# Peptides against a protein of PDB entry 4JHK, part 19

Target 1, 212 residues: chain A of PDB entry 4JHK
Amino acid sequence: EDYKIQSFDLETQKLLKTALKDPGSVDLEKVSSVIVDQSLKDQVFSREAGRICYTIVQAEAKQTNGSVFRRNLLNRLQQEFKAREETRKRSTQEWVCLVSFICNIFDYLKVNNMPMVALVHPVYDCLFRLAQSDALKNEEEVDCLVLQLHRIGDQLEKMNVQLMDELFNLLRDGFLLQEDLSSMGRLLLLEILEFRAGGWKLSDTAQKYYYS

## One batch from the design tools (peptide)

Design b1_p15_2_s1 (made by RFdiffusion4, then SolubleMPNN; from b1_p15_2, 4 letters changed)
Fold by OpenDDE base, seed 2:
Structure b1_p15_2_s1 (fold): chain B 212 residues (1-212), chain A 15 residues (1-15)
Amino acid sequence: as target 1 above (212 residues)
Amino acid sequence: SLEEVDKELLESLLQ
């Protein structure tokens, strides 16, 4: 498989490629840090990062039955998660990248083809934060929220339907009651409400309507 | 809660 790591310098690319094939030969803490750092800067990369992380985890498990990379990755995620409010205050872009990354890790970093239970609440906490009124008024945060729900909403609901119900109650209220939503934000909220109501699927007609 | 999240993440590190 090819991984989209062109945003890194050649030395770092080599490091990542080596980690993917021979994780025991590299500093996996450094690798995890590089991946997280870039994911916090580039939301597009965060999606690829999930796949990369999963591959490294699998490679290390096969090679040494170890979990050094995963431990370092999750440790860094925990640190970033704890500081999420400060991150949001400092940079909305970094904040939405953080959310995206956590969600993508949830999506890709599976055990026995199942999501990590430990990530469920952190993901929901991020999404709930995006569902607050001060976040819903920011289109970039709404974009992030809706994007993640499209990606992993069905999986999250299977993990905890009660939290999903609560989340969507907030989204519904935001759609109906919040006055300072952008037009696009309101449209996206409506779309995601419909998306879930349709079993986490949109008809072709609805797709054309919302995303034409 | 945040505390609960921290515990869950910490537990994941022990896997």
Scores: peptide ipSAE 0.024, ipTM 0.603, DockQ to the pose 0.148
Fold by OpenDDE base, seed 1:
Structure b1_p15_2_s1 (fold): chain B 212 residues (1-212), chain A 15 residues (1-15)
Amino acid sequence: as target 1 above (212 residues)
Amino acid sequence: SLEEVDKELLESLLQ
């Protein structure tokens, strides 16, 4: 299977490839650290990271019935989540990378093909933070918010429709009432409102209108 | 189950 790990140096690529096929032969704590560190720097990689993490978890479970990788991964995730406000204060980029990473872990790291219940509130907490007025005025945060809702919104709603309703009330209010939204930000909010209203689907016509 | 173990590990993430 092909994994997008070309951004790493050759030694690290080898480490990751080995972890994917023979996790018992590598330091899985180091592997988890490398993946998290890169995910906090590269939002695009964060999606691939979710898939990689799931594969390593399955491989380790199958090979040794172990959970060293998952334990270290989730511990690191927990640490980063706790520090999310400080991260946002320090760097918007790192903050949106963190949100993207958490959302992608939710999307890929499943048990019996079901989302981890423990991640539902943390994901919503991140999205609610992005939906606050001080975040909606930042296009980078709006981009992140809308992207995640496109990816996992339908899954999240199935887990807790009440929270999703509350979230979209904030988005609606932002779209209608907030004055310092960028033009693109306002367009994205309108699109995501329509996206959910349409059952988390967007027609070809609407897709062209918003993104072409 | 793995879900239960992970939930315990992620306890501090829960509200």
Scores: peptide ipSAE 0.027, ipTM 0.634, DockQ to the pose 0.603
Fold by OpenDDE base, seed 5:
Structure b1_p15_2_s1 (fold): chain B 212 residues (1-212), chain A 15 residues (1-15)
Amino acid sequence: as target 1 above (212 residues)
Amino acid sequence: SLEEVDKELLESLLQ
């Protein structure tokens, strides 16, 4: 199986490859830190990070019946989540990377093939923050919000439909009432409203309109 | 269980 880790230096690549195959032979705290650090800088890698994390968790469980990596990963995620408002203030780019990371962990890091229930509210908290007026006026934050809802919206709704209804009430109000949305931001909000209304799917007509 | 440990850890974020 191929993992996209070319952005790391050769020594770090070796570390990650070893963690994927023989997690007991490396410092799994260091591995988790490396993955989180890169995910907070590169939103594209964040998607790959979820897959990598799942593989390491499975490998460690199989090899030693351990959970050291998962423990360290979740501890770091908790720290970053607690500091999310400061992160947003400092850098919109880092903030959307953080949201992307937590959503991708939710998507890939399953327990017995089920989403981690403990991540549901943190994910919704991030999405609700992106749905506030001060965030909706920023196209980069709208991009992130819509991307995550495309990826995991259907799963999140199954976990808590009430929160999803509340979130989309905010998005509808933003689309209809907020004056300082960018043209693209407004278009993306309309698209995601239609996406959910269509059962988290796009019709052929909508696909052509928005993405062709 | 591992799931219960993770839940307890992550629920601290909501306090």
Scores: peptide ipSAE 0.025, ipTM 0.624, DockQ to the pose 0.621
Fold by OpenDDE base, seed 3:
Structure b1_p15_2_s1 (fold): chain B 212 residues (1-212), chain A 15 residues (1-15)
Amino acid sequence: as target 1 above (212 residues)
Amino acid sequence: SLEEVDKELLESLLQ
């Protein structure tokens, strides 16, 4: 299977490819650090990072019944989550990358084909933060919020429908009442409201209307 | 289980 890791230099690409096939032959702490660091800089990569992480976790478990990679990955995730408000203050771009990374780990790093229960509240915490008025006025944060809900909203709702209802109450209020939204931000909020109302689906026509 | 281990590692995320 091919992985999109072209953003790394050739040496790092080789390291990642080796980790995917033979995790016992590489420094898995270093591998986890490289993946997290890049995910915090490149939101597009964060989705691929989730898939890569899942594969490495499975490979290590199968090879040695070990969990060195997963332990280092989750420890780093814990550290970044704790510092999320400081990250947001320092850089909106790094903040949305962090949220994207956490959401993609939730999406891909599953046990018995089920999401990690421990990640449910942290993911909601991030989405609720993006739904606050000071975040909704920033188009970059709205874009991140809507993107994550498109990717994992249906899964999150299955884990806790009450929190999803509360989140969408905030989004509806933001759409209707907040005055300092950008035109695109307001459009994105409307789209995601309709997306959930339609059972987490939109027609191709609707997709073009909102994103073309 | 792996999920139990993950829960322990992510204890701070539940706070």
Scores: peptide ipSAE 0.028, ipTM 0.662, DockQ to the pose 0.599; fails the geometry check

Design b1_p15_2_s2 (made by RFdiffusion4, then SolubleMPNN; from b1_p15_2, 6 letters changed)
Fold by OpenDDE base, seed 2:
Structure b1_p15_2_s2 (fold): chain B 212 residues (1-212), chain A 15 residues (1-15)
Amino acid sequence: as target 1 above (212 residues)
Amino acid sequence: SLEEVEQELLEELLK
């Protein structure tokens, strides 16, 4: 399978390709660091990163029944998660990349086709942070929030419907009560409210209305 | 809480 790793230099591309095929022959800690670093800089890559990570995990499991890569990945993820407020303070872009990365890891790094339970609360914590008033006023954060809910909202709800209800209460209140939302932000909140109400689905007509 | 999240992640690392 082809992975979108063109943003890396040739040496790093080779490293990643080798990790995908023969993880035992590379420094998996370095591989994990490279993936996380790039994911924190490029939100588009974060989704691809999820696929890459899953493939490496599977390859290592098959090759040696090991989990070195996953351990290193999750360790780095934990570090970044712990520092998320500092990251947000430093750079909104890096913050939304972090959220996107965590959500995509949740989406792709499954065990027995099930999401990792350990990631449920971290994901919700990130989404709840994006749902706070100081974040909702920033369109970049709203974009991230809505995007993640479109991608993994249905899965997250299955893991904890109570937290999802609480999250959407915040989104509803933000939509109705917060004055400093951008026009697009308000539209996106309305759309995601409708999206969930429709069972995490949108009609073609609704899709055109909100994203035309 | 943050502590709970950290514990969950730690537990996952031990797998």
Scores: peptide ipSAE 0.022, ipTM 0.624, DockQ to the pose 0.149
Fold by OpenDDE base, seed 4:
Structure b1_p15_2_s2 (fold): chain B 212 residues (1-212), chain A 15 residues (1-15)
Amino acid sequence: as target 1 above (212 residues)
Amino acid sequence: SLEEVEQELLEELLK
């Protein structure tokens, strides 16, 4: 398989490629750190990071029946999650990258094709934070929120429909009542409301309206 | 097993 790791230097690329095929031959703590660090800088990479992480987890399990990589990954995830408010205050870009990373880990890091239940609340916590008034006024946070809901909203709802209902109540209220939304932000909120209402799908007509 | 992985995750995220 081909993985999008061009953003790394050649040495790091080699490290990652080796981890994907022969995880027992590399420092998996270092590998996890590299992946997380890059995911916190590049929201696009965070999507690929989920897939990479899943592959490494599978490879290590198959090779040594170990879970060193996953443990290190989750430890780092915990640290970043706990510091999420500080991250948000420091850098909106890093904050949305963090959210994206957590969501993508949820999306890809599955066991027996099932999502990790323990990630459900952390993911919702991030999305609820993005749904607060102070976040909805920032277009980059709205972009992140809507993007994640497009990617994993259906899965999240299956895990906890009550939380999803509560989340979308906030989004509805934001759309209807909040005055300092950007035009694009308001449009995106409307779109995602319709997206869920349509069973997490967009009609061709709706897609044309919102994204053409 | 799934349960073992879930337990590990819980321990890592909630400690």
Scores: peptide ipSAE 0.023, ipTM 0.644, DockQ to the pose 0.526
Fold by OpenDDE base, seed 5:
Structure b1_p15_2_s2 (fold): chain B 212 residues (1-212), chain A 15 residues (1-15)
Amino acid sequence: as target 1 above (212 residues)
Amino acid sequence: SLEEVEQELLEELLK
């Protein structure tokens, strides 16, 4: 398997490559911190990060039946999650990267092909925060919200349909009632409302309308 | 078991 890690220096690339193949020979705490740090800076990398994390977890489990990497990763996630309001205040970009990373970990880091139940509420909490009025007026936050719902909305709904209903009530109210949405933000909310209503998929006609 | 793993993960996220 090939992983997109060209953004790191050569030493770090070597570290990551070794972690993917021989996790017992590297400092897995350092590996986890490097991955999290980069994911908080680069939203595109966060998707790749989820895949990398899953591979390392599987490699360590197979090699030593250990879970050192996963523990360090989840500990760091918990720390960042607890500080999410301060992060949002400091930088919208870092905040949406954090949300993206948590959602991608939920998407990729599964146990026996099942989502981690422990991440369900943290993910919903992030999405609910993005659905508040003060966030919906920021196009960057709306972009993040809609992107995550496209990626993992169907999985999240299966975990807790009541929370998903509540979330989409907020989104519908935002679309209909909030006055300071950007034109693109309003369009994206409409699209995601339609996306869920259509069973978490878009028709060919809708795809052309929104993205062509 | 899967349940045990989930419980451990929950504890890690709540600490």
Scores: peptide ipSAE 0.021, ipTM 0.634, DockQ to the pose 0.459
Fold by OpenDDE base, seed 1:
Structure b1_p15_2_s2 (fold): chain B 212 residues (1-212), chain A 15 residues (1-15)
Amino acid sequence: as target 1 above (212 residues)
Amino acid sequence: SLEEVEQELLEELLK
């Protein structure tokens, strides 16, 4: 399998490759730290990180029936989530990377082909934060919000439709009432409103309108 | 177990 880890130095690449194939032979705490650190810097990598994490979890379970990697990963996730407001204050870029990472872990790190229930509320908390007025005025945060809803919105709704309704009420109000949205931000909100209304699918006509 | 880890995470994240 091809994993996009070219952004790491050669030593770290070797570490990750070994973790994917022979997790028992490496320091899985270090591996988890490396993945989280990079995910907080690179939003694109956050997507790949979810897939990598799932693979390592499966490999360790198969090899030793262990869960060292998952434990360390989730512990680090807890720490970052708890500090999310401080992170947002310090760096919008790091904040959206954190949200992306949490959402991608939710998407990929499944148990029995089901999302981890423990991540549902944390994910919604992040999305609700992005849906606040002070965040909606920032296009970078709107981009993140809409991207995550495109990726995992249907899954999240299945877990809690009430929270999704509340979230989209905020998005609707933002679209209709908030004055300091960027043109692109407003367009993205309209698109995601239509996306959900269409059963989390985008028609060919809408695709051309919003993205072509 | 995975369930135990999830429960622990849930409790900590939802404080």
Scores: peptide ipSAE 0.023, ipTM 0.642, DockQ to the pose 0.676

Design b1_p15_2_s4 (made by RFdiffusion4, then SolubleMPNN; from b1_p15_2, 6 letters changed)
Fold by OpenDDE base, seed 4:
Structure b1_p15_2_s4 (fold): chain B 212 residues (1-212), chain A 15 residues (1-15)
Amino acid sequence: as target 1 above (212 residues)
Amino acid sequence: SLEEVEKELLEELLK
């Protein structure tokens, strides 16, 4: 398989490629750190990072029946999550990258084809934070929120429908009541409301309206 | 084990 790791230098690329095929021959703590660091800088990479992480986890399990990589990854994730408010204050870009990374790990890092239960609440916490009034007024945070819901909303709902209902109550209220939303932000909120109402799918007509 | 890691993470993240 081909992985999008062009953003790394050649030495790091080699490290990652080796981790994907022969995880026992590399420092998996270092590998996890590199992946997390890059994911916090590049929201696009965070999507690829999920896939990479899953592959490494599978490779390590198959090779040594180990879970060193996953443990290190989750430990780092925990640290970043705990500091999420500080991150948000420091840099909106890093904050949305963090959210994206957590969501993508949830999406790809499955155990026996099931989401990790430990990630459900952290994901919702991030999305709820993005759904607060002070975040909804920022288009980049709205973009992140809507993007994640498009990607993993259906899975999250299956894990906890009550939290999803509460989240969308906030989004509805934001759409209807908040005055300092951008035009695009308001449009995106409406779209995601319709997206869920349609079973986490968009009709061709709706897609044309919102994204054409 | 994986389960132990998950439980630990869950406990810490939900505090």
Scores: peptide ipSAE 0.024, ipTM 0.642, DockQ to the pose 0.629
Fold by OpenDDE base, seed 5:
Structure b1_p15_2_s4 (fold): chain B 212 residues (1-212), chain A 15 residues (1-15)
Amino acid sequence: as target 1 above (212 residues)
Amino acid sequence: SLEEVEKELLEELLK
């Protein structure tokens, strides 16, 4: 498998490549920190990061039946989650990267082919924060919210339909009642409302309308 | 166990 790690220096690339093939020969705490740090800076990388993390977890389990990498990764996620309000205050870009990363870990890092139950509420908490009025007026936050719901909304709903209903009540109210949404933000909210109503999929007609 | 770690994480994240 090939992974997109060209953004790292050569030494770090070597570290990551070794972790993917021979995790027992590297410092897995350092590996996890490098991945998290880059994911908090680059939202595009966060998607790749989820795949990389899953591969390392599987490699370590197979090699030593260990879970050192996963424990370090989740510990770092916990730290970042706890500081999420401060992160949002400091930088919208870092905040949406954090949300994206948590959602991608939820999507890729599964145990026995099942999502980690421990991540369900943290993911919802992030999405609920993005659904508040002060966040909905920021197009970058709306972009993030809608992107994550497109990626993992169906999985999240299966984990807790009551929370999903509550979340979409907020989104519907935002679409209908909030006055300071951008034109694109309003369009994206409408699209995601339709997306869920359609069973977490878009018809061909809707696809052309929103994205062509 | 792995499940115990997840439960502990859940408790901490919900604080």
Scores: peptide ipSAE 0.021, ipTM 0.625, DockQ to the pose 0.631; fails the geometry check
Fold by OpenDDE base, seed 3:
Structure b1_p15_2_s4 (fold): chain B 212 residues (1-212), chain A 15 residues (1-15)
Amino acid sequence: as target 1 above (212 residues)
Amino acid sequence: SLEEVEKELLEELLK
């Protein structure tokens, strides 16, 4: 299986590849740190990071029945989550990368095909923050919000429909009432509203309309 | 265990 890790230097690529196949032979704390650091810089990588993390978790469990990597990963995650407001203030880019990373971890790190319950509220907290008026006016944050809802919205709703209803009430109000949305931001909000209303699905025609 | 990690994470993230 091929993993998209070309953004790393060759030494780090080797480290990651080794972790994927033989996690017991590497420093898993270092591996987790490398993955988190890159995920906070590259939103595209954050998707791959979820898959990589899942594979390492499974490999370690199989090899030693251990969970060192997962513990280190989640510890770093909680540190970044706690500092999320400072991160947002410092860099919108890092903030949306953080949200993307948390959402992708939620998406991939499943036990018996079930999401980690402990991540549900943190994910919603991030999405609710993106749904606030001061965030909706920023197209980069709207892009992130809509992207995550496309990826994991249906799963999140199954975990807590009440929170999802509340979230979409904010999005609907933003679409209808907020004046300082960008044209693209408004379009994206409309699309995601229709996406959920359609059972978390859109026609190909609609998809092209909103994203072409 | 995973449950222990989740519990710890939950406690820290929801403070």
Scores: peptide ipSAE 0.024, ipTM 0.645, DockQ to the pose 0.679
Fold by OpenDDE base, seed 2:
Order: sequence, then structure tokens, then C-alpha cells
Structure b1_p15_2_s4 (fold): chain B 212 residues (1-212), chain A 15 residues (1-15)
Amino acid sequence: as target 1 above (212 residues)
Amino acid sequence: SLEEVEKELLEELLK
């Protein structure tokens, strides 16, 4: 399978390709670091990163029944998660990339086709942070929030419907009560409220209305 | 809580 890794230099591309095929022959800590670093800089890559990570995990499991890559990946993820407020303060872009990355890892790094339970609360914590008033006023953060809910909202709800209800209460209140939302931000909040209400689905008509 | 989240992540690392 072809992976979108053109943003890396040729040496790193080779490293990643080797990790995908023969993970035992490379430094998996380095591989994980490279993936995380790039994911923190490129939100688009974060989704591809999820696929790459899953493939490496599976390859290592099959090759050696090991989990070195996953451990390193999750360790780095934990470090970044712990520092998330500092990251947000430093760079909104890096913050939303971090959230996107965590969400995509949740989406792709499954065990027995089930999401990792350990990632449920971290994901919700990130989304709740994006749902706070100081974040909702920033369109970049709203974009991230809505995007993630579109991607993994249905899965997250299955893991914890109570937290999802609480999250959407915040989104509803933000939509109704917060004055400093951008026009697009307000529209996106309304759309995601409708999206969930419709069972995490949108009609073609609704899609055109909100994203035309 | 943050502590709870950290614990969950740590537990996953031990798997």
C-alpha cells in the first residue's frame, strides 16, 4: 500500500518504508518520534500517520510479536498530552495538530477492531478543551473540533455516551450564548449539532448547505 | 482528571 510520506526527506522516507515492511531492522523509537514530530506540524499528515502507525504495529506484531513501536508512540503521545496547555499557549497550530493526531491514533490504532480504551478520556479531554469559551472563539480550534467529531464522534459516543452528551451541551451553549464566535464557527457548531442529532450522518442537502 | 488519564495511558504502555 502507498503511504503519503512525500513531506519527509528521502532518507526518512526510506526509514518509514522499512519500518512498514521490516520493523525489526530499524530504530522504532526514532520512527515514532519522526511520525509524531511531523504530525505536530502538519494536521493533514496526522490522518495518514494513523494508518502508518497501525501498519507498523501490525507488522511488528507479526514479525516478532513485539510492541516496541506502540510503546514508544504512546509514550511520546503521553508526553505531548501532558504538555498540551503549554503547546496551546505557544502555538494554536501545533495544538490542533496534537488533537488531530491523538484523534487519528484513536481512529486507526485499534485492537481487535476496537478503539483503545486508554485513549478515550485523553481524546475527550482534548475535545472538551476545544469546547471551552476561550477556544470556541478561535475558528482554527473550532475547525479542529468539528473535524474530529465528524471523523470519530460516532466511535467516541459508543465508548462513553455520557461524556459525549456533556460535550455537546457545551457546544450547544457555545452556539447559543457565546458572543465572540466567528460566523463560520457558529455555522460549524450548528452543523455538528445537527450531524450528531442525525445519527452522525448528514444528507447531501445538508452537506451542501454547510460546506458549499 | 489528568491523573486518571495518565494512569490509563501508562496502563496501555504496559501491555
Scores: peptide ipSAE 0.021, ipTM 0.625, DockQ to the pose 0.148

## One batch from the design tools (peptide)

Design b1_p16_1 (made by RFdiffusion4)
Fold by OpenDDE base, seed 5:
Structure b1_p16_1 (fold): chain B 212 residues (1-212), chain A 16 residues (1-16)
Amino acid sequence: as target 1 above (212 residues)
Amino acid sequence: SELDELIEEDIELFES
């Protein structure tokens, strides 16, 4: 399997590659820290990070029946989640990276092909924060919100349809009533409203327009 | 599986 880790220096790449194949031979706390730190800076990497994390979790379980990596990863996520408002205040970019990373971990760290229940409410909390008026006026936050809903919205709804209904009530109100949305932000809200209404599926025309 | 059992045991770490 190929993993996109070219953005790291050679020493760190070696560390990550070793963790993927022989997790017992490396400091898994350090590995988790490196992955989280990079994911908080690079939203594109955060998706690959989810896949990497799942592979390391599996490798450690098979090798030693251990869970050191997952424990360190989840502890770090909890710390970042608790500080999310301060992160948002400091940097919108870091905030959307945090949301993206949490959502990608939710998407990849599955148990019996099911999402971790403990991550459901934290993910919704992040999405609800992005759906507030002060966030909807920022196109970068709207981009993040819509992207995550495209990726994991159907899974989240299966976990809690009531929260999803409440979230989309906010998005509908934002689309209809909020005046300081950017043109693109308004279009993205409309698209995601229609996306859910269509059963979390895009038409061929919409798919081509937004992603081709 | 062993992995699933470990995840279940540590699932509360995120929200604790």
Scores: peptide ipSAE 0.026, ipTM 0.659, DockQ to the pose 0.113
Fold by OpenDDE base, seed 2:
Structure b1_p16_1 (fold): chain B 212 residues (1-212), chain A 16 residues (1-16)
Amino acid sequence: as target 1 above (212 residues)
Amino acid sequence: SELDELIEEDIELFES
């Protein structure tokens, strides 16, 4: 299986490749740190990172029945999550990368084919933050919000429909009432409102856009 | 924290 890790130097690529195949032979704390660091800088990588993380988790479980990698990964995520407001103030780009990464981890790191319960509220918290008025006026944040909802909205709703209803109430209000939305932001909000109303079903075109 | 507890629970579920 091929993983998109070209953004790393060769030494780090080797480290990651080894972690994927023989996790017991590497410092999994370091591996997790590297993945998180890169995911906080590169939103595109964050998607791949989820897949990589899942593979490492599975490999470690099979090899040693251990969970060192996942523990370190989630601990780091928790730290970043706790500091999310500071991150947002410092850099919108880093903030949306953080949200994207958390959402992708939620999407890929499944336990017994189910999402991790521990990540449900953190994910919703991030999405709710993006749904606030001060965030909705920023197109980059709206892009992130809508992208995540396209990718994991159906899963999140299954975990907690009440929170999803509340979230979409905010999005509806933003769409209808907020004056300083960009034109694209408004279109994206409308699209996601309709997307959920349609049962979270992607068209072939949308599928290609969001997952290719 | 509550999150820590939930993480631990999920880890346990994964390992089971």
Scores: peptide ipSAE 0.023, ipTM 0.633, DockQ to the pose 0.901
Fold by OpenDDE base, seed 4:
Structure b1_p16_1 (fold): chain B 212 residues (1-212), chain A 16 residues (1-16)
Amino acid sequence: as target 1 above (212 residues)
Amino acid sequence: SELDELIEEDIELFES
């Protein structure tokens, strides 16, 4: 299986490849830190980070029955989440990468084939932040919001329908009432409103766009 | 924190 890790230097790529195959032979704390750091810088990698993390977790569990990687990953994730407002102020790009990363971890790191309960509220908090008026006026944040809802909206709703209803009430109000939305932002909000109303079903074209 | 407790719980579930 191929993993998109070209954004790393060669030494780090080797580290990650080894972690994927033989996690017991590397410093898994370091691996987790590297993955989080890169996920905050590269949105393309952020999209793949969940899959990579899942593979490492499974490999470590099978090889040593350990959970060092997952523990360190989740601890770092919590730290970044708590600092999310500071991150947003510093860099919109890093902020949307953080949201993407959290959502991807939610998507791929499952316990007993279910999403981690601990991540439900953090994910919603991120999406609610993106649904605020100051964020909706930024097309980059709208792109992130809509992308995540396309990818994990159905799963997230199953965890808490009430919060999803509240979120979409905000999105509807933003679509209808906010005047400083870009044309594309407004179209994206309309599309995601319709997407949920249609039962979170993607067309073939949309599936390719969001999951390629 | 509540989040820490939930994370630990989920880790335990994964390892069980």
Scores: peptide ipSAE 0.024, ipTM 0.619, DockQ to the pose 0.847
Fold by OpenDDE base, seed 1:
Structure b1_p16_1 (fold): chain B 212 residues (1-212), chain A 16 residues (1-16)
Amino acid sequence: as target 1 above (212 residues)
Amino acid sequence: SELDELIEEDIELFES
């Protein structure tokens, strides 16, 4: 499989390619830092980053039975999560990239084919922040919220249905009561409400949009 | 932190 890493310089591309095939021959802390840094700049890349991270984790486990990459990745992720409010104040774009990346890591880095429990609350915390009134008025944040719920909402609900109910109470209130939503924002909230009500199932067209 | 402990636990589970 090919990985979309053309946005990196040639030296970094070489580093990533080597990490994917021979992780024991590179500095995996550096690799994790590079991936996180780029994911915070490019939301489209954050999806690819999840796939790349999964592959490196699998490669290291098979080659050395190690977990250096995953440990460094998750440590950096935790640091960024803790600073999320500061990030949001500095840049909405970086904030939605951070949320997207955390959600993608949740989606791809499974343990024994199950989501990591440690990521459940951080993911919900991010989604709850996006569901606040000051965030719902920003179309960029609404886009991020709805996109993540389409991708991982069913998995998150299985982990904690109570938090999902609370989250959707906020979304329903936003849809019904908040006056400064954009027309598109309101439509997106309605769509995601219906999406969950329908059992988190997408049409073929929607499937391509959210998962390709 | 609790999060750190949970992450470490998940890592150990993966390595088992």
Scores: peptide ipSAE 0.025, ipTM 0.631, DockQ to the pose 0.888

